# Ledger of designs, part 298: peptides against a protein of PDB entry 6RGO

Target 1, 392 residues: chain A of PDB entry 6RGO
Amino acid sequence: MALKLLGFNQDATCFSVISSNKGVTIYNCDPFGKCFELEKSTSNDEELDFLVEMLFSTSLIAVVDKTIGASKRKKLKIVNTKRKATICELTFPHEIMDVIMNRKIICVVLKSDQIFVYDISCMKLLRTIDVRGEKLKSTSKFRNSEAVGDIGVRVSLSTDNNSILCYSSYSKSDKENAPLNDIVVFDALKCIQINVLPAVHQSNIVCIACSPDGMLMATASEKGTIIRVFKTIDTENDEPILVNEFRRGSRPSRISEMKFNHDNTLLACVGESDTIHIFALPVTTTEADANEDDTLQQSSHSLSSSINGLQYISKGLANRFGKIIVSKIPTQSQQRHVAYIKIPENAKYRIGFPKDTTNTIHICGEDGNYLVYSIPRNEVGPCTLVKSNTFD

## One batch from the design tools (peptide; made by RFdiffusion4, then SolubleMPNN)

Design b2_p24_8_s2 (from b2_p24_8, 7 letters changed)
Fold by OpenDDE base, seed 3:
Structure b2_p24_8_s2 (fold): chain B 392 residues (1-392), chain A 24 residues (1-24)
Amino acid sequence: as target 1 above (392 residues)
Amino acid sequence: EVVNNASEEELEEFKKLLEEELKK
């Protein structure tokens, strides 16, 4: 049967799939089993497409029926899975492209390159972000819906209550076809833009991940060879906003998903390649909770990568001219993965990090495999399979 | 235009459900 993966929830306690025969199924990871099923409303042999975003391990899901020919692609349903009831329905002016949430915020991304930000507690609209609106004073034709492929506004939201929203934006270049290669960092609770990172890649950004605490952001372009990690907020210290540059590979390959683990020590990526890559991050000691006891030996191998960054000063609007150091990190100083998982070629996989085990990764495949891997701590190498289950 | 089809009662039920699930 054709499975389509929707992904893990924020803490990797559940994952969702589309089964061609059943509709949407949600699986619990531990104990492994079906916890919810949304039955197919139509007996038609139509290829099912859905967006499903689950709020952690709660009974709350956001659902969009994206099935081709369905008039429902503009409707967001909030469903209580325990009661099997729709408790809220929102209709949008354009097709819904993505939905992300945390305990405070729901963000809805439209095909119009608009982001609607809601307070989840009352479904009140806090902000409409128009990603095109800054450019639409010029005669830029709406993307003819047919010719502009799977490139749109990408978003990621912190899983914490700080609700840091990172999204891709159009470069301010006078070119009609400006790439989506800028990043905006937005406080979704206060509805304030806190940073803008111009030209973080040469081509369109196709994948973004925010750290659970919202302090870090990872980006990948359509080329998918380099992953960049940035601080979301300018620190008062003259520290570079670009903290890491990772090399996934030499060959172009799309990255479909990236995730940080819960302590910001690991970044995983998955996509069209036969390999999930896991990268080690430097522990950003936030100065606050340096209570005495955990003498974890800082083997600070300070690889003093002399980041001779070329400062591009973009003259953007308001007072905080952040010096964006686009360091051409020399190809020799680009970090490789510390761990990897081999996956079948052409199988789409999703990734999640469980909260309680920082050195464990959950993965699920369109091949019907749910797999738990242990990540090696002291060596560069393959992850070890710890648990496996199958689903249909 | 964004149309909200939820009643005030459904929104208050949603809020209660969210508050109950956030306490676990």
Scores: peptide ipSAE 0.103, ipTM 0.752, DockQ to the pose 0.876; fails the geometry check
Fold by OpenDDE base, seed 5:
Structure b2_p24_8_s2 (fold): chain B 392 residues (1-392), chain A 24 residues (1-24)
Amino acid sequence: as target 1 above (392 residues)
Amino acid sequence: EVVNNASEEELEEFKKLLEEELKK
């Protein structure tokens, strides 16, 4: 039976899957088992497609029936899983492409490149973000439906209550085919734009991850060879702060998902490759102003390795031919993975980081495997399999 | 236009359920 993975929830306590025979199933990670099943409402042998966004391990889920031929691809349902009841139904003017949620906010991404931001507590619309902007309303032919599936607005939301929304935006180039290579950082609660990171890649951004606290953002382009990590809010001299540049590989391969762990010390990525890559982030020592005056003079020359904050000079030399040359950070500054997991080449996997175990990663595959790995911290190497379960 | 099909009663039940689940 074809399984389709929907992904982990925000804290990797649950994951959701589509089973061709059963509809949507939610699994609990520990103890492992089915916790919810949404039965297929249609008798047709149509390939099921759904969006499901969970609110952590709560009984609240957002559901979109995306099944081909279904008139429901424009409808968002908020469902109580314990009651098996729809609590709210929203109808949109366009097909829903993505739904992301935390304890405060629901963001709904449409095929129109619009993001609808809702206060979850009352389902009130706080903001409609038009990523195309007013200028493109006249000339943007709806990109023909076939190629559009892969190139749309990407979003990520912080899992905390700060509700930092990162989304891909069109570069302000007067070209009809401007790439989605800008990032906007948005406070979803206050409905204010905090930051804009221009031209973070040369091609469209296809994957974004926000850190749980919203302080970091990871980006990957269609090439998927380089991952960039930026500060979301902080700027140096009004320029975006590039914290890290990671090399996933030399061969182009799509990245489907990235996740930070809960303490911002690790970034994982998964996609069409046979390998999940895990990268170490520098521990930002928050200088705790330890005002403790204790005078003990011992002069030990601690070599403060000045981590030279690599100022990402956003001077993309627009070469005369209007190619945004993102200054390639020298390949020497590109860090490799610190850990990895081998996965089957033809199986789609999803990733999640549990809250309480910062050195553990949860993964699940369309092959029906749910796997828990321990991440080595002291050496570069493979992750160790700790737990394995199967699902159908 | 975005149409909200939730009744006022469903929205109040939703708020209550959300508050109960966010306290756990």
Scores: peptide ipSAE 0.085, ipTM 0.728, DockQ to the pose 0.883
Fold by OpenDDE base, seed 4:
Structure b2_p24_8_s2 (fold): chain B 392 residues (1-392), chain A 24 residues (1-24)
Amino acid sequence: as target 1 above (392 residues)
Amino acid sequence: EVVNNASEEELEEFKKLLEEELKK
């Protein structure tokens, strides 16, 4: 059967899939099994398309029926899965492109490049972000809506209550075809723009991940060869802090998803390639207050030795036009993966990091495989398969 | 324009359900 993956929830305890014959199914990861099914409302042989965003392990999901020809592509439903009841319904002026949530916020991304930010507790609109409107004050030409392929505003939201929203924005270039290569960092609760990272890639950003705590973001462009990790809030001399630059590969390949683990020590990426890549991040020692005492000399010879080579090239070259170009880390200093998973060629996979196990990754494929891997800590190498299940 | 089709009762039920599920 043709499966379409929707993805994991925020804590990787569940994942959702579209089955052509059944509709939307949500699986629990442990114990493995079906926990919810949304039956196909139409007997038509139409290819089903849905957005489903689950609120952690709760009975609450956001659902958008994106099926072609469906008048429902502008309609967000909040559903209680235990009651099988719609508890809220929102209609938007444009097609819904993405939905992301945490315990505080729902963000709805429209085809109009608008982001609607809601307080989840009452479904009150807090903010409408018009990603084009910052540009449209300069250029009246609507991009013809038809030629907008898979290039739209990308969003990621922190899974914590701080609700840090990272989104792609159009560069301040006078070009009608400005790329979506800026990042805006937004406090979704306070409705305040915190930071703007200009021109983080040369081409459109197609993937963004925010860390669970909202302190880090990862970005990838259409090329998908380089992943950049930035601090979200912190700046150095009013310039964006580039923490890491990772090389996924030498060949262009689209990255479909990236995720941080819960302690910000790992970043995983998946896409059109036969390989899930896992990168090690430097442990951001928050300077915990220097309470004096505990001299515990844990001489853990951790893999810290290879990280020393990242010169913080903090100095963005402000070009003559005031655009901070994130200094390219020399190709020789670009970090490679520390771990990898081989996946079937042409199988789409999704990734998730469970909260309770920092060195475990959950993956699921449109091939009907749900797989749990252990990530090596002390060596560069393949992940070890720990658990496997199949779904239909 | 965004049309919220939820009634006040549905929103209060939603809030209650959210609070019940977030306590778990």
Scores: peptide ipSAE 0.081, ipTM 0.732, DockQ to the pose 0.871
Fold by OpenDDE base, seed 1:
Structure b2_p24_8_s2 (fold): chain B 392 residues (1-392), chain A 24 residues (1-24)
Amino acid sequence: as target 1 above (392 residues)
Amino acid sequence: EVVNNASEEELEEFKKLLEEELKK
């Protein structure tokens, strides 16, 4: 049977799949098992396509039927899985491309490059962000939407209550064909723009991850060779702070998903390559932990010296043309522990980080494997398989 | 235009269900 992965929920306690015969199935990770099924409403042999976003481990899911020919591609349903009932239905002017949520906010991304921001508690519209309209205010020319293929607005939302929304925007280039290579950071609760990171890649951004606390974002372009990590809110001399630049590989390969772990110490990425990469992030010493004198001899070996070298790279040459040229981090400062997982070639995988175990990653594949790996912290090497289950 | 097909009663039921599930 053809499986299609929808992904993990925010805390990696559940994952969702489309089965060609059954429809949408949700699995619980621990104890492993099927917890919900949405039956296929159509007898047609059409390839099923859905968006499903689960609200953590709750009985609440957002569902969009994306099946080709379905008039439902503009409809968002909020479903209570325990009651098997639709409790809210929203209809949009355009096809829904993505849905993301946390405990406070639902964001709905449309094919029109619009983002609708809702208060989840009452389904009240807080803001419509028109990414094209913002471009048109800067550049007088309409782009025909049909010619841009699979390149649309990408979004990521913090899983905390601060509800930091990161989205891709069009560069202020006078070119009709300006890439989606800017990032906007938006407070979804207050409905204010916090920051703008111009030209973070040379090509369209195809993947964004926000950290759980909203303090970091990771970005990847269509090339998928370089991942950049930025601060979301903080700036140095009104310029974006590049925290990390990771090399995923030498060859172009699409990145489909990236995620931070709960404590912002790891960034994982997955895509069309045979390898899940896990990058170590610098521990941002929050000044708050300076007061507990607890003498735990954590052997603070020499990782401290490499952090000071990164601050000097924030001298972005603000070239006279207002383009922030994100300087490449020198290869010597890229000496960070990297873990990896080998996956089957052409198998689509999704990733999740559980909240309770910062050194563990959950992965699931369209091959029907659900796998739990332990991540090495002090060495560069493979992850260790801890648990394995299968699903259909 | 965005059309909300939920009644005020369904939205208030949704809010209660959300508050119950977020307290767990």
Scores: peptide ipSAE 0.050, ipTM 0.707, DockQ to the pose 0.863

Design b2_p24_8_s3 (from b2_p24_8 with E3V E5N E12K E23K E24K)
Fold by OpenDDE base, seed 4:
Parts: structure tokens; C-alpha cells; sequence
Structure b2_p24_8_s3 (fold): chain B 392 residues (1-392), chain A 24 residues (1-24)
């Protein structure tokens, strides 16, 4: 059967798949099993396409039926999986491209490059972000969205209650064909733009990940050779802080998904390549308040492998044209993966980090494999398979 | 324009369910 992966939920306790014969199935990761099934509403051999965003391990899902010919591509349904009932339905002016949520916010991305931000508690619209809005003043030409492939606004939302929304935006260029290579950091609760990271890549951003706490973001372009990690909120001299630059590979390959683990120590990426890459992040010492007292000499000889990650504080050279080019970290200082997982060629995989185990990664494939890997801490190498299950 | 087809009752049920599931 053709499986299509929808992805993991925020804490990797569940994942969603489309089965051509059944419809949408949600699997629980532990114990492994089906927890919900949305039956195919059509008897036709139409290729099923859905968006499904699950609110953690709750009975609450957001569903968009994107099946070809369906007038439903503009409809967001909020469904109670226990009751199999639609709680509410929102109809948008344009096709829904993505839906992301946390405990506070639901974001709906439209084909119009609009982001609708809702308070999840009442489904009240807090903000409409028009990513084209600055550009639409200049370009009356709606790009005929048919010929421009999978290039659209990308979004990621922090899984915490701070609800930091990172989205790709069009670079300020007089070119009709400005790339989606800026990042905007947005407080989705307060509806305030916090930061703008200009020209973080040379080409369109195709993947964004926000850290669970919203303090970091990872970005990848359509080239997928370099992943950049930035601070979301913090700036240095009003310039974006590049924390890391990772090299996924030498050959272009699309990155479909990136995830931080729950302690911001790891970043995983997956895509069209035969390899899931896992990168180590420097431990962001949150300056916890120096409350003096507890002298507990835990002499944990952490073998700090001195990853002298030179913090290239890339002071963005403001080029003469006001474009902050994130100074290319010298190719020699580009960190490689610390761990990897080999996956079948041409199998699409999704990734998730469970909350309780910072060194564990969940992966699922359109090949029907759900796999749990242990990530090595002290060495660069392959991840170890801990658990495997199959689904259909 | 965005059309919200949710009734006040549905939005109430949604809120109650969300509050119940987020307390677990």
C-alpha cells in the first residue's frame, strides 16, 4: 500500500500516516499501536492527501483534506478523535499549505503566503500575517502558483507556551523573484515581531525548525547542504546571532524536516538523502541566576570533547546595500554530524524527539517502519537501533 | 474572508475538551 507520512506530534508520542486504502491513521509510539483512524470518505481510487496536526498526545487534531478535486483544501477541521466528531470548521480564502500548533496557538499557512494565528482555546484569530504584504505593494503579479513548485512560506512554532513562531519571508529586493530567504521571529501570543534575520541563505528556505523553548531556530535552503542555527530573540549589536553552521553534505539534497531535541543539545535533519544527520549543539548555558549557595561538587568528569566550536560571532557585514549577509563561517569550521541513521533510498522519513529521553530519536518511514534509535553521546558514529515496529 | 463555521456550543466544547486534555 502507498503510505504517506504526515509526521510526529510535538513530543514524538504519536505519528500520523495516510494509507491509500484506509485514510488517516494515528499511531501511538509507546506502546506501539493504532490510536485513531479517520476513514476514507471517498470510495474513489483518488490519491489521498491530508494535513494532520495533533496536539501532543491529546484527542485533538487539526485536519485538512487536500485530496485532489476536494473543495476541502481550504477547510480546517478540528476533530475530537475520541468522539470522531468535528468540533469546529474554519474555511480559508486560499488552500491550506501547513498547520502547526502548540498548547496556546494554532497557525494556518495558506498558499497566499498568509499565516493565520489563532488562540487555540477559543479559535479566535489573533493575527493575520501577510508575508507578501510588504511585497504586494510592489508586485501585483500573483505568481501563478502552479508552476512554482514546493516553494512557499515555511513555519515552525515552539512547543512551549511562549509560542515563538519562525517563518520564512521574502528578502527586501526590487526583484519580482525575491527568494524566501529572510526569517521573521514572531511572538504568536503577543502578536509582535521580535526579530528579523535577513538573507540567512542565498536561496529559498525550505525547512525551518524552532527549538521547543523557542530560543533557537534552524534553517535550511533548497540546496540543503548547510544548516544554520540562530538565536531567535537575542541579537548582538542589533545583528542576528549565528550559533552554528552545520554541513549536512557536499551534494544538494532537500531537507524535508528538522527537529531539536527537548534540551536543545541535538538537531536532527531528514530529507531526500539516505541519511538522517544529527548535530550536536553547544549547550546554551542559560545564565541561570547565580544564586550562590549550593556548592555541590558533582565532579562529573564530562569528557568535554573540546568541540572548540569557535563561536564565529558572524558580525553580519552589512553589505553596501543594507543586506546583512550572515558571514559565511569558513567551510573548515562547518561542523559535521555527530551521529547518523542510514535509511532506505527513496523512502521518506519523519523524525521526532521524545521528551523524556534526550538521546533517543523516533523515526518513521513510508516503507512502514517505525524505529527508535539511541544517539551516541561520546563518539561520532551511527545511532543504535533500540526498537522497531511496522505499520500498514 | 475566513469563515468560522463553529457554533458557540462547539467552541465551548472545544475549550472544555482542550482544558481537560491539557490537564493530563
Amino acid sequence: as target 1 above (392 residues)
Amino acid sequence: EVVNNATEEQLKEFKELLEEELKK
Scores: peptide ipSAE 0.173, ipTM 0.802, DockQ to the pose 0.877
Fold by OpenDDE base, seed 5:
Structure b2_p24_8_s3 (fold): chain B 392 residues (1-392), chain A 24 residues (1-24)
Amino acid sequence: as target 1 above (392 residues)
Amino acid sequence: EVVNNATEEQLKEFKELLEEELKK
């Protein structure tokens, strides 16, 4: 059967899939098994397409039916899986492109480049974010969605209650075809813009990951060769703080998903390549615990690689030709993966980090494999397969 | 405009269910 992966929930305790014959199925990761099925409402042999966003392991899901007709693609349903009942239905003016949630907030991304931010507790609209801004409302050029590939506003939301929303925005360049290469950091609860990271890539941002606590953000462009990690809130001299720059590969390849682990020590990425890459993040030693005076002299020459905080001066030199030239960070600062998983080239995979095991990664494939890997701590190398299951 | 088709009763049920599931 053709499977389509919808992804893991926020804590990687469940994942969702579309089966052509069954509809939407949710699997529990441990113990492994089917926990919910949304039966196909239509007898037609049409290709099933859904958005499903889970609220952790709860009975609450957000569902958008994209299978049939333009009307359903504009409807968000909140469903209680235990009751098999729709408890809320929202109809939008445009097609829903993405839905993301945590315990506090639902964000709905539309094809119009609008983000609707809701308080989940009452389904009240807190904010409509228009990413195109007022100036672009006059140009009725809907991006002809047919010719320009899957380039839209990307979003990521912190899984904690702080509800830090990161989204891609258009650069302030007066060009009709400004790239989506800015990032806005937004407090979704207070409805306040916290930060703006200008021109973080030379081309459109196609993947964003926010850390669980909302303190870090990873970004990748259409090239998918470089991943950048920034602080979300903190700035140095009003400039964005680049924490890491990772090299995924030398060849262009689309990154479909990135995830931080729960302690912000690892970043994983997956996409069209045969390899899931896992990168180590620097442990931010909070300076606070330095006061315990314990005198033990053990002279171990730990090579403190002084990770000189490369102040990424985002002097986007607008060259005279109005190309934003992000200064090429010297290739010497680019870190490689610390761990990897090989996957089939033609299978789409999704990734998730479980909360309780910071060195474990969950992956699932459209090939029907659910796999649990152990990540090596002290060596650079392949991850070790710990558990394998199959689903249909 | 966004149309919310939820009744006040459905929104109340949603709140109660959300509060029950977030206590686990």
Scores: peptide ipSAE 0.122, ipTM 0.773, DockQ to the pose 0.885
Fold by OpenDDE base, seed 3:
Order: sequence, then structure tokens, then C-alpha cells
Structure b2_p24_8_s3 (fold): chain B 392 residues (1-392), chain A 24 residues (1-24)
Amino acid sequence: as target 1 above (392 residues)
Amino acid sequence: EVVNNATEEQLKEFKELLEEELKK
């Protein structure tokens, strides 16, 4: 059967799949089993396409039917899974490309490069972000939607209540075809822009992850060879906003998903390669909790990578343009993975980090495997398989 | 234009369900 993975929820307690025979199925991770099914609306052997975003372990899902007809692709349904009832239906002017949520906010990304930000508690529109609107004062033709492939606005939202939204934006270059290589950091609750990170990659950004607390973000370009980790806010201490640069590989390969674990100690990435990569992050000691005496000798091997970054100060308008130190980190000082998982070639996988076990990763594949791995703490090597289940 | 087809009653049900799941 053709399975299509939709992904894990925010805490990796559930994952969603499209089964060609059944429609949308949601699985619980522990105990493993089906918790919800959305039946097909049509008996036809048509290729099913859906967006499904689940709100943690709740009975709330956001659903977009993308299978048939341009009208359905513009409808967002909020469904109560316990009652099997549609609570809310929103119709947008353009096709829905992505939906992301937390306990406070729903973000809806349209094919028009617009982001609609809603207060989830009342489904009130807080903001419409027009990612093109800053550029459209010049005669830039709408990207002919046919010729520019799978390149659109990418978004990630913090899973906490701070609701930090990171999204890709167009560089201010006079070129008609400016890349989506800027990042905007946005407070979705206050509806304010916090930061702009110009030209974080040389090509379009295709993957973004926000940390659970919204303090970090990871980015990958179309090349997928380098992952960059940034602070979302400028710190007063003149610290570089680029905190990590990881090498996934030497060969170009698309990264489809990245996730931070719940304590910001690990970053995982998955994509078109035969390998899930897990990177260690430096523990950002927030100065606040330094009072409890836990003498865990953190062997801070301060790899003082001398980041001789050239500061390009673009003198743009009065908004706080963060100093991007584009350090050409020498290829030798790029951190590699600390752990990995081998996956079948051409199998699409999704990743999630459970809340309660920071050294455990959940993965699921279009091959029908749900797998739980333990991440090694003291050695660089393969993850250990702890649990395996199958789904159809 | 964005059309919201939710009634005030449906939005209340949505809020109540959200509040119940946030207390767990």
C-alpha cells in the first residue's frame, strides 16, 4: 500500500499517515495503536493528499484535503476527533501549503507567500504576513507557480507558549528572482518582528526548525550539506547570532525535516539520504538557574573555534538588522553528527523527540515502520533500536 | 477574503476542548 507520512505531533506522542485505502490515520506511540481514522470522502483510487496538524495529544486536528479540486485545497477544517465533528471551517483565497500550531497560535501558509496568524482560542485573525509585499512595490511578476518547483515560504513555530515564528523571506536584491534565503523571526502573540537574518544561505532555505522555547533556530538550504543554528534574538553580550554550523554531508541532498529535542541538547535531521543525523548542541546555560549545586562536571571542551566571521553590515532601514557573521568556518572545524540512524534508500522518514526522554528519538517511515531509538551519550556511533512496530 | 464558517457555539466548544486538554 502507498503510505504518505504527515509527521509527528509536537511532543512525538502521535504520528499521522495517509493510507491509500483508509484515508488519514493517526497512531498513538505508547501504547502503540490507531487512535483516529478519517475515512476517504471518495471511493476513487485517486492519490490522496492531505495536510494534518495535531495539537499535542489533544482531540484537535487541523485538516486540509488536497486530493481533489482547487476549492478543497483552500479549506482548513478544525476537527474534534472524539466527536468526529468539524468545529470550524476557514476558506482562504489561495491554496494552503502548510499549517502549524501550538497551544496559542495557528499559522496557515498560502501558495501566495502569505502567512495567516490566528489566536487558536477564538480563531481570530491576529496578523496577515505578506512575505512578497515588501518586494511588490517593484513590478516583480508573481512567480509563475508552474516553473518554480517546490520552493515556497517555509515556517517553524516554537512549541511553547512564547509562540516564536521563524519564516523564510526574499532577499532585498534587485534581481527579479531573489532567493528565499533571509529568515524573519516573529513574535506571533504580540504580532511584532523580533529579528531579520539576511542571507543565512546562498540558495533558497528549504527547511527550518525552531527550538521548543523559541531561543534557537536551525536552517538548511537546497544543498542540504550545511545546517546552521542561530539565536532567534540578539543577545546584549555581542555574542555571534550564529552558534553552530553542522556538516550533514559532502554530497547535496534535500533535508525534509529537522527537530530539536525538548532541552535543546540535540538537533536531528532527515531527508532524501539513507541516514538520519543527530548533532549535539552546546548547552546554553541561561544564567537564571545557576543556584542549585549539581556538580555534574560538564567537561566543557570549549572548542574555541575562532569564528573569524566577516560582518556584512547592510545599512538598511531603522529595524534592528542582526549582524550575520557569515563565518567561513573552515571545513575542518565543521561539527559532524554525534549519532546516526541508517534508513532504507528512498524511504521517506519523519522524526520526533518525546518530552520525557531527551536521549530517545521516534521515527516513522513510508515503509510502515515506527521505530524508537536510544541515542548514545558518551560515544559517536549508531543509535540502538529499543522498540519496533508496524502500521498499514 | 477569508471566510470563517464557525458559529459562536462552535468556537465555544473549541475553546472548552482546548482548555480541557491543557489541564492534563
Scores: peptide ipSAE 0.181, ipTM 0.810, DockQ to the pose 0.852
Fold by OpenDDE base, seed 2:
Structure b2_p24_8_s3 (fold): chain B 392 residues (1-392), chain A 24 residues (1-24)
Amino acid sequence: as target 1 above (392 residues)
Amino acid sequence: EVVNNATEEQLKEFKELLEEELKK
């Protein structure tokens, strides 16, 4: 049977799949088992296509049926899985490309490069972000709509209540085909732009991950060779703060998904390659806890690997035209993965980090495998398989 | 135009369900 992965929910307690003959199935991770099925509405042998976004482990899902006809592709249904009932239906002017949510916000991304931001509690529209309209104001040029089918606005939302929205925007370059290589950081609750990171890659951004707390974001371009991690809110002299630059590989390969763990210590990436890569982030010691005198001499032998002082050569060549060139970290200072998982080359995988175990990763494949791995803490190496289940 | 097909009663039910599931 052909499976299509929809992905994990925000805390990796559940994942969703499309089965060609059954429709949408949601699995619980622990205990492993089916928790919901949305039956196929049509007896036709048509290829099923859905968007499904879960609200954590709740009975609330957002569903878009993309299988048949242009009208369904414009409809967002909010479904109670316990009642198997549609409790809200929204119809958009354009095809829905993505849906993301947290406890406060639903964001709906359209093929028109519009982002509709809703208060989840009442489905009230808070903001329409017109990424094309912002480009037009800056460049006076429309992108021809025939831009190669897979390049659209990408979004990521913090899973916390702060509701930090990161989205890709068009560069202010006078080029007719300006890339989607800027990032906008947006407070989705207050409906304010917080930050703009210009030209974070040379080509279109195809993957964005926001940290659960919204303090970090990771970006990857169409090349998928370099991942950049930035602070979302904080700036130095009105310049974006580049925290890390990771090298996934030397060969181009699309990254389909990235995720932070819940404490911002790890970043995982998956895509078209045979390898899930896991990168370590520096622990931001908030200086605040330095004052409590609690004498517990637990000799944490911090292996101070002398990562010699990365002199942030913030030689921001502020050229006279205020173009922030994100200073490329020298290729020699690019960090590699600290851990990896080998996956079948022909199987699409999705990733999730559980909340309760910061050194555990959940993965699922279109091959019907649900796998739990332990991530090594103090060594560079393979992850260890802890649990495996199969699904159909 | 965006059309919301939800009734006020459905939106109330949605809010009540959301509040029950988010109190856990």
Scores: peptide ipSAE 0.169, ipTM 0.800, DockQ to the pose 0.882

